# Peptides against a protein of PDB entry 3S8F, part 57

Target 1, 157 residues: chain A of PDB entry 3S8F
Amino acid sequence: VLTLFVAVPSLMTAFTVAASLEFAGRLRGGRGLFGWIRALPWDNPAFVAPVLGLLGFIPGGAGGIVNASFTLDYVVHNTAWVPGHFHLQVASLVTLTAMGSLYWLLPNLTGKPISDAQRRLGLAVVWLWFLGMMIMAVGLHWAGLLNVPRRAYIAQV
Target 2, 166 residues: chain B of PDB entry 3S8F
Amino acid sequence: DEHKAHKAILAYEKGWLAFSLAMLFVFIALIAYTLATHTAGVIPAGKLERVDPTTVRQEGPWADPAQAVVQTGPNQYTVYVLAFAFGYQPNPIEVPQGAEIVFKITSPDVIHGFHVEGTNINVEVLPGEVSTVRYTFKRPGEYRIICNQYCGLGHQNMFGTIVVKE

## One batch from the design tools (peptide; made by RFdiffusion4, then SolubleMPNN)

Design b1_p11_8_s2 (from b1_p11_8, 7 letters changed)
Fold by OpenDDE base, seed 3:
Structure b1_p11_8_s2 (fold): chain B 157 residues (1-157), chain C 166 residues (1-166), chain A 11 residues (1-11)
Amino acid sequence: as target 1 above (157 residues)
Amino acid sequence: as target 2 above (166 residues)
Amino acid sequence: SAEDRLRELLE
């Protein structure tokens, strides 16, 4: 039980980011409980990518608590569950944040803004990436619960 | 102006922090619920037991695969299993249906996995340590052992078999 | 102000 307290600093950090997003959305004219979300710049892939990463990180964080639990870890350890967790934490949050950073960094480094076509393509890329990662992650977690081993090409299930 | 913005941000942060704490309790509750309702079949971990990986093939209970299955009671057996590059011994492992089987698994070389299909047996095998797993096979047949820890070039083909006899 | 700076960064 004590090991679960390690989640407290992580949650504090994550929800501080959420607080910043709410503040930003309200500054952009969003009102009410959910109106601030709609007010965020969803037309910018540099914004959308890391936010989608954060969304993927939520179930990943919950999985982190599971993986840190001695008894529950015995069920999921070295099964497809573990790669599923990694794809949420690394291939979603970290990767999408990196992708989003590039959409901001490259125009700033070159001094040349991205075209509208490039912007739309960027949005398509990050949304498709997120969708693919979510499908893959759900599949891997499900397979893991069915006792499909990781690092193996064969399974009884 | 700076103070006004700071105070506004703090208000949102406090709300989200409260939410975060609430979610923490929800997660703890979910774990507690899962442990209470879905962990009846979890195999308890044994005490730490050490063995010399350099001599395990030469002396002791793992040295002779023909003597690996030891009856310790009327319906209880201990099976001394070696996971090595790249296979398991004994292979096959033959045990009776309905008997309580205690697997004592170790490695003479590198870290391996011991994942038995159709069961909840899934442990890592470390050189110098003995992994202990207790299981009772209710159904006769063949159960495949899979190495789920990368151990070298032959890892993907490292399989064993447990044969449960009626 | 900090609010104005943040708004500008989001434009």
Scores: peptide ipSAE 0.007, ipTM 0.793, DockQ to the pose 0.011
Fold by OpenDDE base, seed 4:
Formats: sequence, C-alpha cells, structure tokens
Structure b1_p11_8_s2 (fold): chain B 157 residues (1-157), chain C 166 residues (1-166), chain A 11 residues (1-11)
Amino acid sequence: as target 1 above (157 residues)
Amino acid sequence: as target 2 above (166 residues)
Amino acid sequence: SAEDRLRELLE
C-alpha cells in the first residue's frame, strides 16, 4: 500500500512539467485546449529530444506502478517486461534528455550556433531514436507478458 | 510580469493536478484489470527460510541429488534444488504428473534465476535463502529451466530440465 | 521577468 503511494508525488511532478509546457505554449501564442502544443518549438532538437523522452517516460511510469505492485511484479519480474521498462526510462528519457542537453549546451559553450543542416539532422536523429525505442519497448513489454525470460537468448515464444 | 506568470502557472497546475488525481484512479483500475486477467494461479510468497550456503553442498537435503526428490504425501513431493554456477541439481528433475510439487531452491554461490518454461514458476535464488514454490504439472514431458539472472561467464549456458512422468 | 526569460529560452 505504501509503495503505491509513491505514485502520487510522481504524478504530481509529471503533470507539473506538463503544466509548464502548457504555459510555455500559450506564451508562444497557442490557444484552445490543444493549440498550445502546436505552439511549442518543435523545430529545435534541444526541445524535441527531452520532450520525446518525457513522452516515453509516461508509459514507463505506468509500468513502474505495475512493477511496484507486489502481485503484478510476480508476473513481470525477470521477464522481457523489465528491460522494456528500463529502455523507456533510461534509453528513452535519460538518453534523449542528454542528447537534447548537448544540442543546447554545445552551441552555448562554443558560441557558435548550429547550422540549419545540423538542426534538421538533429531532429531526424531524435525522432528516429524515439520511434525505434518505442517499437523496441512495446515489443519487450509484449514479450514479457508472454513470459519471455530476461537475460536469456532463447524462449518458447 | 513575473507575478502574472506565477498566477498563470498556478492556474494550469490546478488543472493538471486534478487530472493527475484522475489518472491515479485510472491506473488503479488498470492494475485491478491486470490482476483479474493475468494473475490466475499466482504462487504466494512463502515464509523466509535461511540456510548456510557454505555447507549446503556437504550436508542437509540439498547435498545428495539422488535424494533430492522426497515424497511427503500420497501425491505430494518436495524437491530440493540447487542452482549453482553453472547449472541445476538434480538434473534432470524427475517428478510425476499430477502430483503437487514443492520446490525448495537455494544457491551455494551467487544469485541465480529459476524460470521454468511453460509454467508460471519464476523466482530468484539467493545464497542463504530458500525459495519455496508450489506447482502441479498437468502435462507430461520436459520443461526447461532457465537462469534469468546474470550469474557469471557461464550464465548463458545455465539450463536444467524437469521431466514430468506419466 | 520570468515570462521574458522563458520566451528567450524557447526562441
């Protein structure tokens, strides 16, 4: 019971970030229920990368609640489900955030802005990374539910 | 402007906090649904039992693989299994079909996994602890045991077999 | 202001 209560502050934090994004989008001229999303700077890989990481983190967070449940963890523990969860949390959120940070940090440290070509390439990289990670994560979670073991090169399925 | 921004942020936070609370209930519902659909036949956690991993190979019920399968009732057996680097003993584990099997699993060295394919048996095996799992094999045949916890250089080759006899 | 700083960071 106490473990599941950890979901409360986590959700509060996650949706506080969402509130900040809404505020930012509305400051940039977005209107309506969803118009603020379109107003966010989707042309900047320094923004897109961590946001995609956050999007991947949402199902990962939901999975975290599952993993934290005693009864549900019995089903998924040491199956492909677990690395699926990790790839959303580490290889998606952390990695994409790091990538995004570099897109912001390097231009600032060198004093040289990235070229338009570099910007477009950066956007392609982070979107492709996200797509690949989502495919992998969905596959791993699905395999995990089918009792495919973790840390094994063979399985019945 | 800073004050205005603060007020605006608070308004959005209130809405998103309400949404977060709603989502909490959604997740609880999803957990309940998952439990109802995917947790049939869950093996409950047993009582914590401790053993000395340094002597488990020399004395006690795990010491002799030939005596690992013990009949405890008319259709009940206890199987004392060692998971070690890098394999299982006894191997194969021979049990009768339809009998209630209580696996008592421990390790003399490092942490291993005990995942039996085709079943819901999936436990970690810790040195110094005894993992207890109850299962009844309804189908005869061979069931592969897989180590799903990294345990060293030979981890990938660590397999066992349960043979269920008619 | 906080709004101005945010706008600058998001441009």
Scores: peptide ipSAE 0.000, ipTM 0.783, DockQ to the pose 0.011
Fold by OpenDDE base, seed 5:
Structure b1_p11_8_s2 (fold): chain B 157 residues (1-157), chain C 166 residues (1-166), chain A 11 residues (1-11)
Amino acid sequence: as target 1 above (157 residues)
Amino acid sequence: as target 2 above (166 residues)
Amino acid sequence: SAEDRLRELLE
């Protein structure tokens, strides 16, 4: 009940953030239905990291509703599905947001901008992290649907 | 001006909110699809039944593993199972093929899992509570019981077996 | 304006 209750405010927040991104993209010269996306600062790891985290959070949020459903939770509870959900929420969104925050915070605190090499490395790290997390998350969710238990080193499938 | 900026932001928010409503329907559809395709039967929640975990080993239907399997009808059985650190009793659990089996599962110590491979049986077992699961084994053979709730140092080795006889 | 401030921040 609590999860379903907070789902609505969370969705509102998520789409408000998306609206802010659209506005920012349009301010940067993006036009059309999707042009504003390309106009966002994808060359900045401080931006890319949390945005990728948000993208990973979308299926995670949907999964949260599944996990909170009485009928569907019976299918997924204590299977590999659950850690899959966790990795989307914590290891993706929270971790990537933290990573992105560092790329913004440290240069601003020290007054020393990051070098171009550091920027490129940061982008590589963030994208590789996201890719790995998505692969693992999909695998865990899939395994969970195949009734692979969590907290067990063996499974029938 | 600032007013114009706020107006523009509001317009974008309205658009995204409209999109969000559409996505809600998509999510509902996906949930429905998942339910329809990944639910192998329904094990209804039983009534809330309580037991004293401190005495469950000494008295009552769980006390004697030899008496754990009770025939309640021509093709119906009740099996009183204990999940404990670190195993199950009785072990193996022997039941006939095609019979309706009602598992009554509880724990004398800590929380355990009762996950039967090859079936949709997957419940947590709490001390002081009785978990009731109804299932009919259509295929003979051995079904492994796995503890999927961390219960201590021996958790990873906590297994049981259900033997379904022809 | 808020819009101008946002633009400056995103430069």
Scores: peptide ipSAE 0.000, ipTM 0.770, DockQ to the pose 0.010
Fold by OpenDDE base, seed 1:
Order: C-alpha cells, then sequence, then structure tokens
Structure b1_p11_8_s2 (fold): chain B 157 residues (1-157), chain C 166 residues (1-166), chain A 11 residues (1-11)
C-alpha cells in the first residue's frame, strides 16, 4: 500500500496542469463548474493535442497504480494490459504533446501562421489519433483482463 | 496584477490537489477491497531461490527432463522446468489431474516468460533465479505454455505443452 | 501580468 505514494508527485503534476487549464478557461470567460472547459481554445490543434493526451493519461495513470501494485500486477503483468497502458502514456500523451508542440513551434520559428486548412487538418488528425488510441487502449486492457499475453501472436480467447 | 493572479492560481491548485489526494485514497481503497475479497487467490512471493544458469543443464534437478516430474506426496508433485531459447523442457509436461503441482522454473540463457493458457500461471523466468508457482489442474487436457517475454529470434515460436492426465 | 501572459499564450 505504501508504494502507492509514488503516484503522489505524478498526480500533483497532473492536477496542477488541470488547475492551469481551469484558470485559463475562466480567464477566457468561462464560468460555472464546467463552463471554463468550453471556453478553452478547442479550435487550435496546438492546444487540443496535448489536452487530449492528458485525457488519455488519466486512465493510464490509474493503470499505473494497478501495475505498481504487487498483488494486482500479478494479474495484469505481461498481458495485453501492459501495452494498453503504454499506448495511453506514450502513444497518446507524449505523442500528442509532441504534435501539439510542433503546431506551436513551427509557426513561431518560421514567422508564418498556419493556414485555416492546415488548422482544420491538424484538428482532424489529432482527434482521429486520439479516437484510435482510445479504441486500441480499451481493447488491449480488455484483452489483458482476459489473460491475453503480450508479445505473442496467439491467445486462448 | 501578479498577486491576484497567483492567489487565484493557488486556490485552484489547492482544490485540484485535494481532488488528487482523494483519488489516491480511492485507488488505495480499491486495492484494499481487492485484497480483502480475493485473499485466497493471491499467490504470495516466496523466498528467492538461486541457481547457477551455467551448470543448471549439467547437474541438479533440471538436468534430466526424464526426471523433471517428482512426486513429493500422495497427490503432490514438483516439476522442474527449463525455459530456454527456444522452448521448454520437459515438453510435454505430464501431470495428473487434481494433484497439487509445484513448478520450479529457471532459465539457462536469457529471460523468458512462462504463461500457461487456461490458468493464472504467468511468471517471468530469470537466469539464476527459480520461479515457483503452485497450481492444481482441475480439468484434464492440454495446456499451452507461451513465452510472453521477448527472448530472441525464435521467441514467437517458443511454446510448450502441459498434459493433464485423468 | 501573469494573466495577460497566459491570455496571450492561448490566443
Amino acid sequence: as target 1 above (157 residues)
Amino acid sequence: as target 2 above (166 residues)
Amino acid sequence: SAEDRLRELLE
């Protein structure tokens, strides 16, 4: 049980970011319990990408606690559960953050803003990526709970 | 101004921090609940048992596959299994239905996996260490052993079989 | 101010 305290710094970081998002949303005119979310710049792929990554990171983080638990890890270790966890953590958060960073960095470095077409395409790519990753992650976690092994091309189920 | 902004940010951070701590306790509670309701199904870690991977094939209980299955009691067996590149020995592993089987698994070369389909047996096998798993097969038949830890070029074809006899 | 900087980053 004590080993779970290793999650505290990560949770603190994650929820600090969430706090920043709330502040930003409220600064942009959002009000109420959830109105600040709608006020965030969802039309900017540089914003949407890392935020979607963060959203994927939530269940991934919960899974991390499971994976770090001695008794529960016995159930999920080296099953499809683990790749599911990694896809949420790396292929979602890290990758989407990189995508978002690129959407911010390139316009600033070149001095040229992205076109509206590029913006829309970027949004489509980011959302489709997120959707695909969520489907894959859910499938992998489910398969893992059904005792499908990782690093194997066959399974009982 | 800066002071007002910082104060506001801190207020939100405190709220979210509280939520963070609450979620932590929720997760701990869930783990505690799982342990409380599934204690009988938990296989505790045993004592660390070591073996020399360089000699395990030449001497000791893993050396002869024909002697790998040892009856230790009226309905109890110990099976000394080697996971190697790229297979298992003995193969097949033959055990009786309903008997308590203690698997002693080690590797002479690299890390392997030992995943038995149809069971909750799923352990990593490290050279120099002995993995111990206790299981009772209730149903006769064949159970496939799958290596779920990458171990080289032949990893994908590394399988074994446990035959449970009536 | 911090608020202004944050707003600029989000525009």
Scores: peptide ipSAE 0.000, ipTM 0.796, DockQ to the pose 0.011

Design b1_p11_8_s3 (from b1_p11_8, 7 letters changed)
Fold by OpenDDE base, seed 4:
Structure b1_p11_8_s3 (fold): chain B 157 residues (1-157), chain C 166 residues (1-166), chain A 11 residues (1-11)
Amino acid sequence: as target 1 above (157 residues)
Amino acid sequence: as target 2 above (166 residues)
Amino acid sequence: SAEDRLKELLE
């Protein structure tokens, strides 16, 4: 019961970040209910990477509630579901945030801006990473629901 | 200008917080729905039972694999299973079809998994604790036991078999 | 200002 209360501050944090993004988008000229999203700097891998991480984190967070639920955890625990959750949280959010941080940090540390080619390559890498992670995560969650065990090289399915 | 920015942020935060709370209730509702539609697959947790992992192989109900299957009543059995590095005992576990089986599972060494394919039996086995799982096999045949908790160099080869007899 | 800082970070 107490574990589920962790969802409250987590959601508050997540949607506070969303509020900041909305504010930023509107400052950049975005208008309307969704226009602010388009106004965000999607041409900057330092921005795109962590945002994609956040997007992956959303279903991961929902899964976290499932995993923290006593009765539901019984169904998914030590199945492929759990690695699916981890790949959304660690391999998506944490990894993409780290990538994004480097895209910002390295130019600042060296004093040399990234070239346009490097920027485009960075965007490609980040988007491809996100896509791959989403495919893998969905597959793992699906497999988990089919009772495929984790930490095993064989399964009934 | 900074003051205006703060006011704007507050307005957006209020909206998103409201949305956050709404989503929280949605998630709770989804959990409730899932539980309502999938109640048959839940195995209740048993009482905490302790055992000494250092002596479990020498004395007690887990000591002799030949005596691991105990009939406790009409069409009721208790099976005392050891999960160890790297296997299960008894192996195979032989039980009759249609009988209510209570598995009492523990470990003499490290944490293992006990995942039975084709069933909803999936528990972690901790040294010093006894995991209790109740299940009735409706179909005869062989069911593979898989260790789904890393337990060492031989983890990948740690398998067992439950044979359900007609 | 906070607004200016944010704009700079988003350039």
Scores: peptide ipSAE 0.000, ipTM 0.784, DockQ to the pose 0.011
Fold by OpenDDE base, seed 2:
Parts: structure tokens; sequence; C-alpha cells
Structure b1_p11_8_s3 (fold): chain B 157 residues (1-157), chain C 166 residues (1-166), chain A 11 residues (1-11)
């Protein structure tokens, strides 16, 4: 009940953020149905990190609805599926948003801009983090569907 | 200028909100489709049943592991299982192949898990509550019971066995 | 303007 109660407002919020991104992209010269995406500042880790977090949140949010469904939760409860969901929500969305905030906040607080080398390194870190989290999340969800238990060091499969 | 910006944002927001509503119905439809066409059986939850965890070891159907398996009808059994720190009782649980087994599981101490590998049996066991699971073992052999809920220092070693006989 | 402020945040 709690998850379903917050699901609709969360979706509305997420799509509002998407609307803001579209607006920003169009302000930056992007045109057409998808041109605004290319116009966004993909060279800035402070932008890329939160956006990648949002991308991870999409399957994570869908998984939340699954976990809240009585019949479907019977299949996935206390299996590797649940950690998979957590790593999308916490280790992807929250963590990447925090990293993105840091890339913006530190230069602002110190008064020192990041070097080009630091910027490129930051982009590498964020993309590699996202890639690793997606691999792990897919693996955990797959294992969960194969009935691999949570909080156990062994499995039949 | 600020008013124009807000108006523009509102236009995009309306489009995305419409999309969000459409996706909501898609998700509901997908869930409904999955439920309607699912191939795997779901064990229905039993009626809420309570027991006193402080006396469950001394009196009642869980008190004697030798009497834990009760035949309730032709090819029908009820098995009274205790999940405790750190194991299961009885262990092993012996049941015949092809019989309908009703597991009545409770705990005398803390919350445990009851996950039977190779089956869809997966429930949490709460002190003071009886978990009811119905299952029919079609294949003979040994099935491992795993605790999938942290229950203390010995949690990782908490295992049981169900032996299905021909 | 609000648009200019948004552009500045994205630079």
Amino acid sequence: as target 1 above (157 residues)
Amino acid sequence: as target 2 above (166 residues)
Amino acid sequence: SAEDRLKELLE
C-alpha cells in the first residue's frame, strides 16, 4: 500500500524532471523530438551522473511496483531480486546524484574550477560506475528469478 | 520573460504528464497480463493463526519432533516445523512423494526464513504467528531448507533438509 | 530572466 501510494507522485515527479531536461535542451539549441537530448551538457560529470541515476531509477521503480504486488512478491521476496532493486535505487540513483552534486558543489565552495583532466576523469568514473551497477543489477535480478536466496552464501543453481 | 519561461515549461510538463498517465495504464495492463497468463503456481496465504512462542516447545503440535508429521487424509499430511536459532525441527523432515503437504511453521525465538530450494516455498517465520504453506513434491530426493532472514551469529549456517521418499 | 538563469546552471 505504501509503495503504491507513493508510486504515482514519484512518477509524476520523474516525468517533471524529464520535462525540465527537455526544456533545458531546447534552450541550448536542441530541436525536434530527440535533438534536445544531444544538446544537454554531456561533457559535465555534474550533469551526467544524476541523469544516469535517473535512468537506473526507471527499472528500479518498476521493480518497486513488482515488490509491492502480493502475487509477484511471493516469487521475488528475500531472493537476489531484492538486492538488485536496492542497488538500482541506492547505489545508482542516490549515489550518482550525490556524485553529481559533489562535482558541482566542490568547485563552487572552493572557488577553484576543475581541470580538464579532472573533468574527463570524473566522466570516466561516473560512466564506469553506472556500467558496473547495471551489470550487477541485471545479474541480481536474473539470479532472483532463478530463486537464489538473499542473505545466503550458497544456492542450488 | 519569466512568465514566458513558465508557460513553456508548463507545456512540456503537460506532455510528459500525459505520457506518465499512459504509462500507468500500460503498467497495470502488464501486471494484469502477467497474472492472467502466469505458468507458475502461487501458494495462497493461510488463515492468520497465532501461538505463544514461550510455550510452543513444551506443549502443542510443535513440542515433539517425532510427532511433527501428521497424516490428515489420504495422501495428505500436515508437518509442524519449528524454525529456531539455529536450525529446523524436525530435521530431516520426511514426507512421501506425491502427497499434499501442509507446512505449519513457527518460531520460538526470533524471525527466521523458510526457503526450500527447488521449490516455490519461501516464507518468513515470525514468533507468535503460524506460517502455512501447501506444497506437493513431485520428485523424490533431498531438498535443502535455507534461512534467508538474518537471525543472529549462526544465521549463515542455519540449514534443514526435507527428504522426499518414493 | 529565468531562461538565462537556467542556461547558466547548465554551463
Scores: peptide ipSAE 0.008, ipTM 0.771, DockQ to the pose 0.011
Fold by OpenDDE base, seed 1:
Structure b1_p11_8_s3 (fold): chain B 157 residues (1-157), chain C 166 residues (1-166), chain A 11 residues (1-11)
Amino acid sequence: as target 1 above (157 residues)
Amino acid sequence: as target 2 above (166 residues)
Amino acid sequence: SAEDRLKELLE
């Protein structure tokens, strides 16, 4: 139980970000329990990328709690589960946030907005990245539960 | 109005924090459920046992692979295993089916992994520390030992075998 | 306004 208290600050941070998204969506005219989500700027890769990263971070965070548990870590440690976890954390959240930041930074540095073609390409890139990462993460977690070791090219299953 | 905006933000934060707490309890419940249903299969952490990695090859129970398997009682054995760059000693490890096996695993050089396929044996092996794992093989046959901790150039080829005899 | 500031951050 005490181990799970470590997750409290992270959860508070994560859901504060979620609260900010809700506030933003409502400022953009979204109403109701879920209408604010649709009101967010899903046509902007600078927004979509980090948000998708956050979405991937949710199961990753849950996995973090598992990994931090003494008893549960015995099951998952040094299996494919672990790479599945940090790919959600690093290759999804951090990487997508970096991608999103780039879509914001370059236009501001150059003084030129991105073209519509570049915008659409950017959206495709971040969504495909997210999809690929989710497939990989699910596969790795599943393999980990089947006791597939990490850092090995062979496995029983 | 800044005050109104602040109040609204607090309301949203309060809701999400409540959700956060709810999720925390869900995770606690899941852990509790896992422990309640699978406690019998959990190997508790034992006492910290230390060994000198610089002498473990020359003296002590790990020094002679021919003496690595020690019968400690009826249907009970202790196996002293070295994980080293790049293999395991002894190799193969021969044990009887149905016997309670206590593996005492250490390393003379760097950190290695000790993952036995078909079992829940999966521990890191640290130089200077003895990893203790207890297991009973119910099925005869060969069980592959895999190093799942990077240990150098030959890591990918570092395998061992446990042979369980009828 | 808060909305304007938000738009500036998102664009």
Scores: peptide ipSAE 0.006, ipTM 0.796, DockQ to the pose 0.011
Fold by OpenDDE base, seed 5:
Structure b1_p11_8_s3 (fold): chain B 157 residues (1-157), chain C 166 residues (1-166), chain A 11 residues (1-11)
Amino acid sequence: as target 1 above (157 residues)
Amino acid sequence: as target 2 above (166 residues)
Amino acid sequence: SAEDRLKELLE
């Protein structure tokens, strides 16, 4: 009940953030239904990291509703599904946001911008992290649906 | 000016809110699909029953593993199972094929899991509470019980066996 | 304006 209650405000917040991104993209010259996305600063790891985190949070949020369902919880509870959900929420959103925050915070605190090499490395790290998290999350969710138990080193599957 | 900027932002927010509403329906549909395809044969939660974990080993239906399997009717059994650190009793649990089995599971010590491989039996076992699950084994053989709730140093080795006899 | 400030931050 609590999860479902929090879900609505969370969704509203998420789409408000998306609206802000659209506005920013359009200010940067993006036009059309999707052109504003391309206009966003994808060359900045401080931007890319939290955005990728938000993208990973979408299926995670949907999974949260599943986990809160009385009927569906019988299927997923204490299976690999649950760690999959956690990795989308914590290891993706929270971690990527933290990573992105560092790419913004350190240059601003020191007054020194990051080098181009550091920027490129940062982008590589963030994208690779996201890719890895998505692969693992999909695998864990799939395993969970196959009744692979949580907190066990063996499974029938 | 600032007013124009706010109006523009509001317009985008309204659009995204409309989109969000549409997505809610999509999510509901996906949940419904998952429910329809993956919840067949779900074992519902039983009635809440309480037991004293400090005495469950000494008295009552869980006290004697040799008497844990009770025939309650034709082709119907109740099995009183203890999940403890670190194992299950009785072990093995012997039941006949095709019989309706009612598992009454509790713990004398800490929280454990009761996950039976090859089945949809997957419940947490709390000290002081009795977990009730109903299942009919259609295939003979051995079914492994796995603890999927961390319960201490021996958690990873905590296994049991259900033997279904022809 | 807020819009101008935002644009400046995104440059």
Scores: peptide ipSAE 0.000, ipTM 0.770, DockQ to the pose 0.010

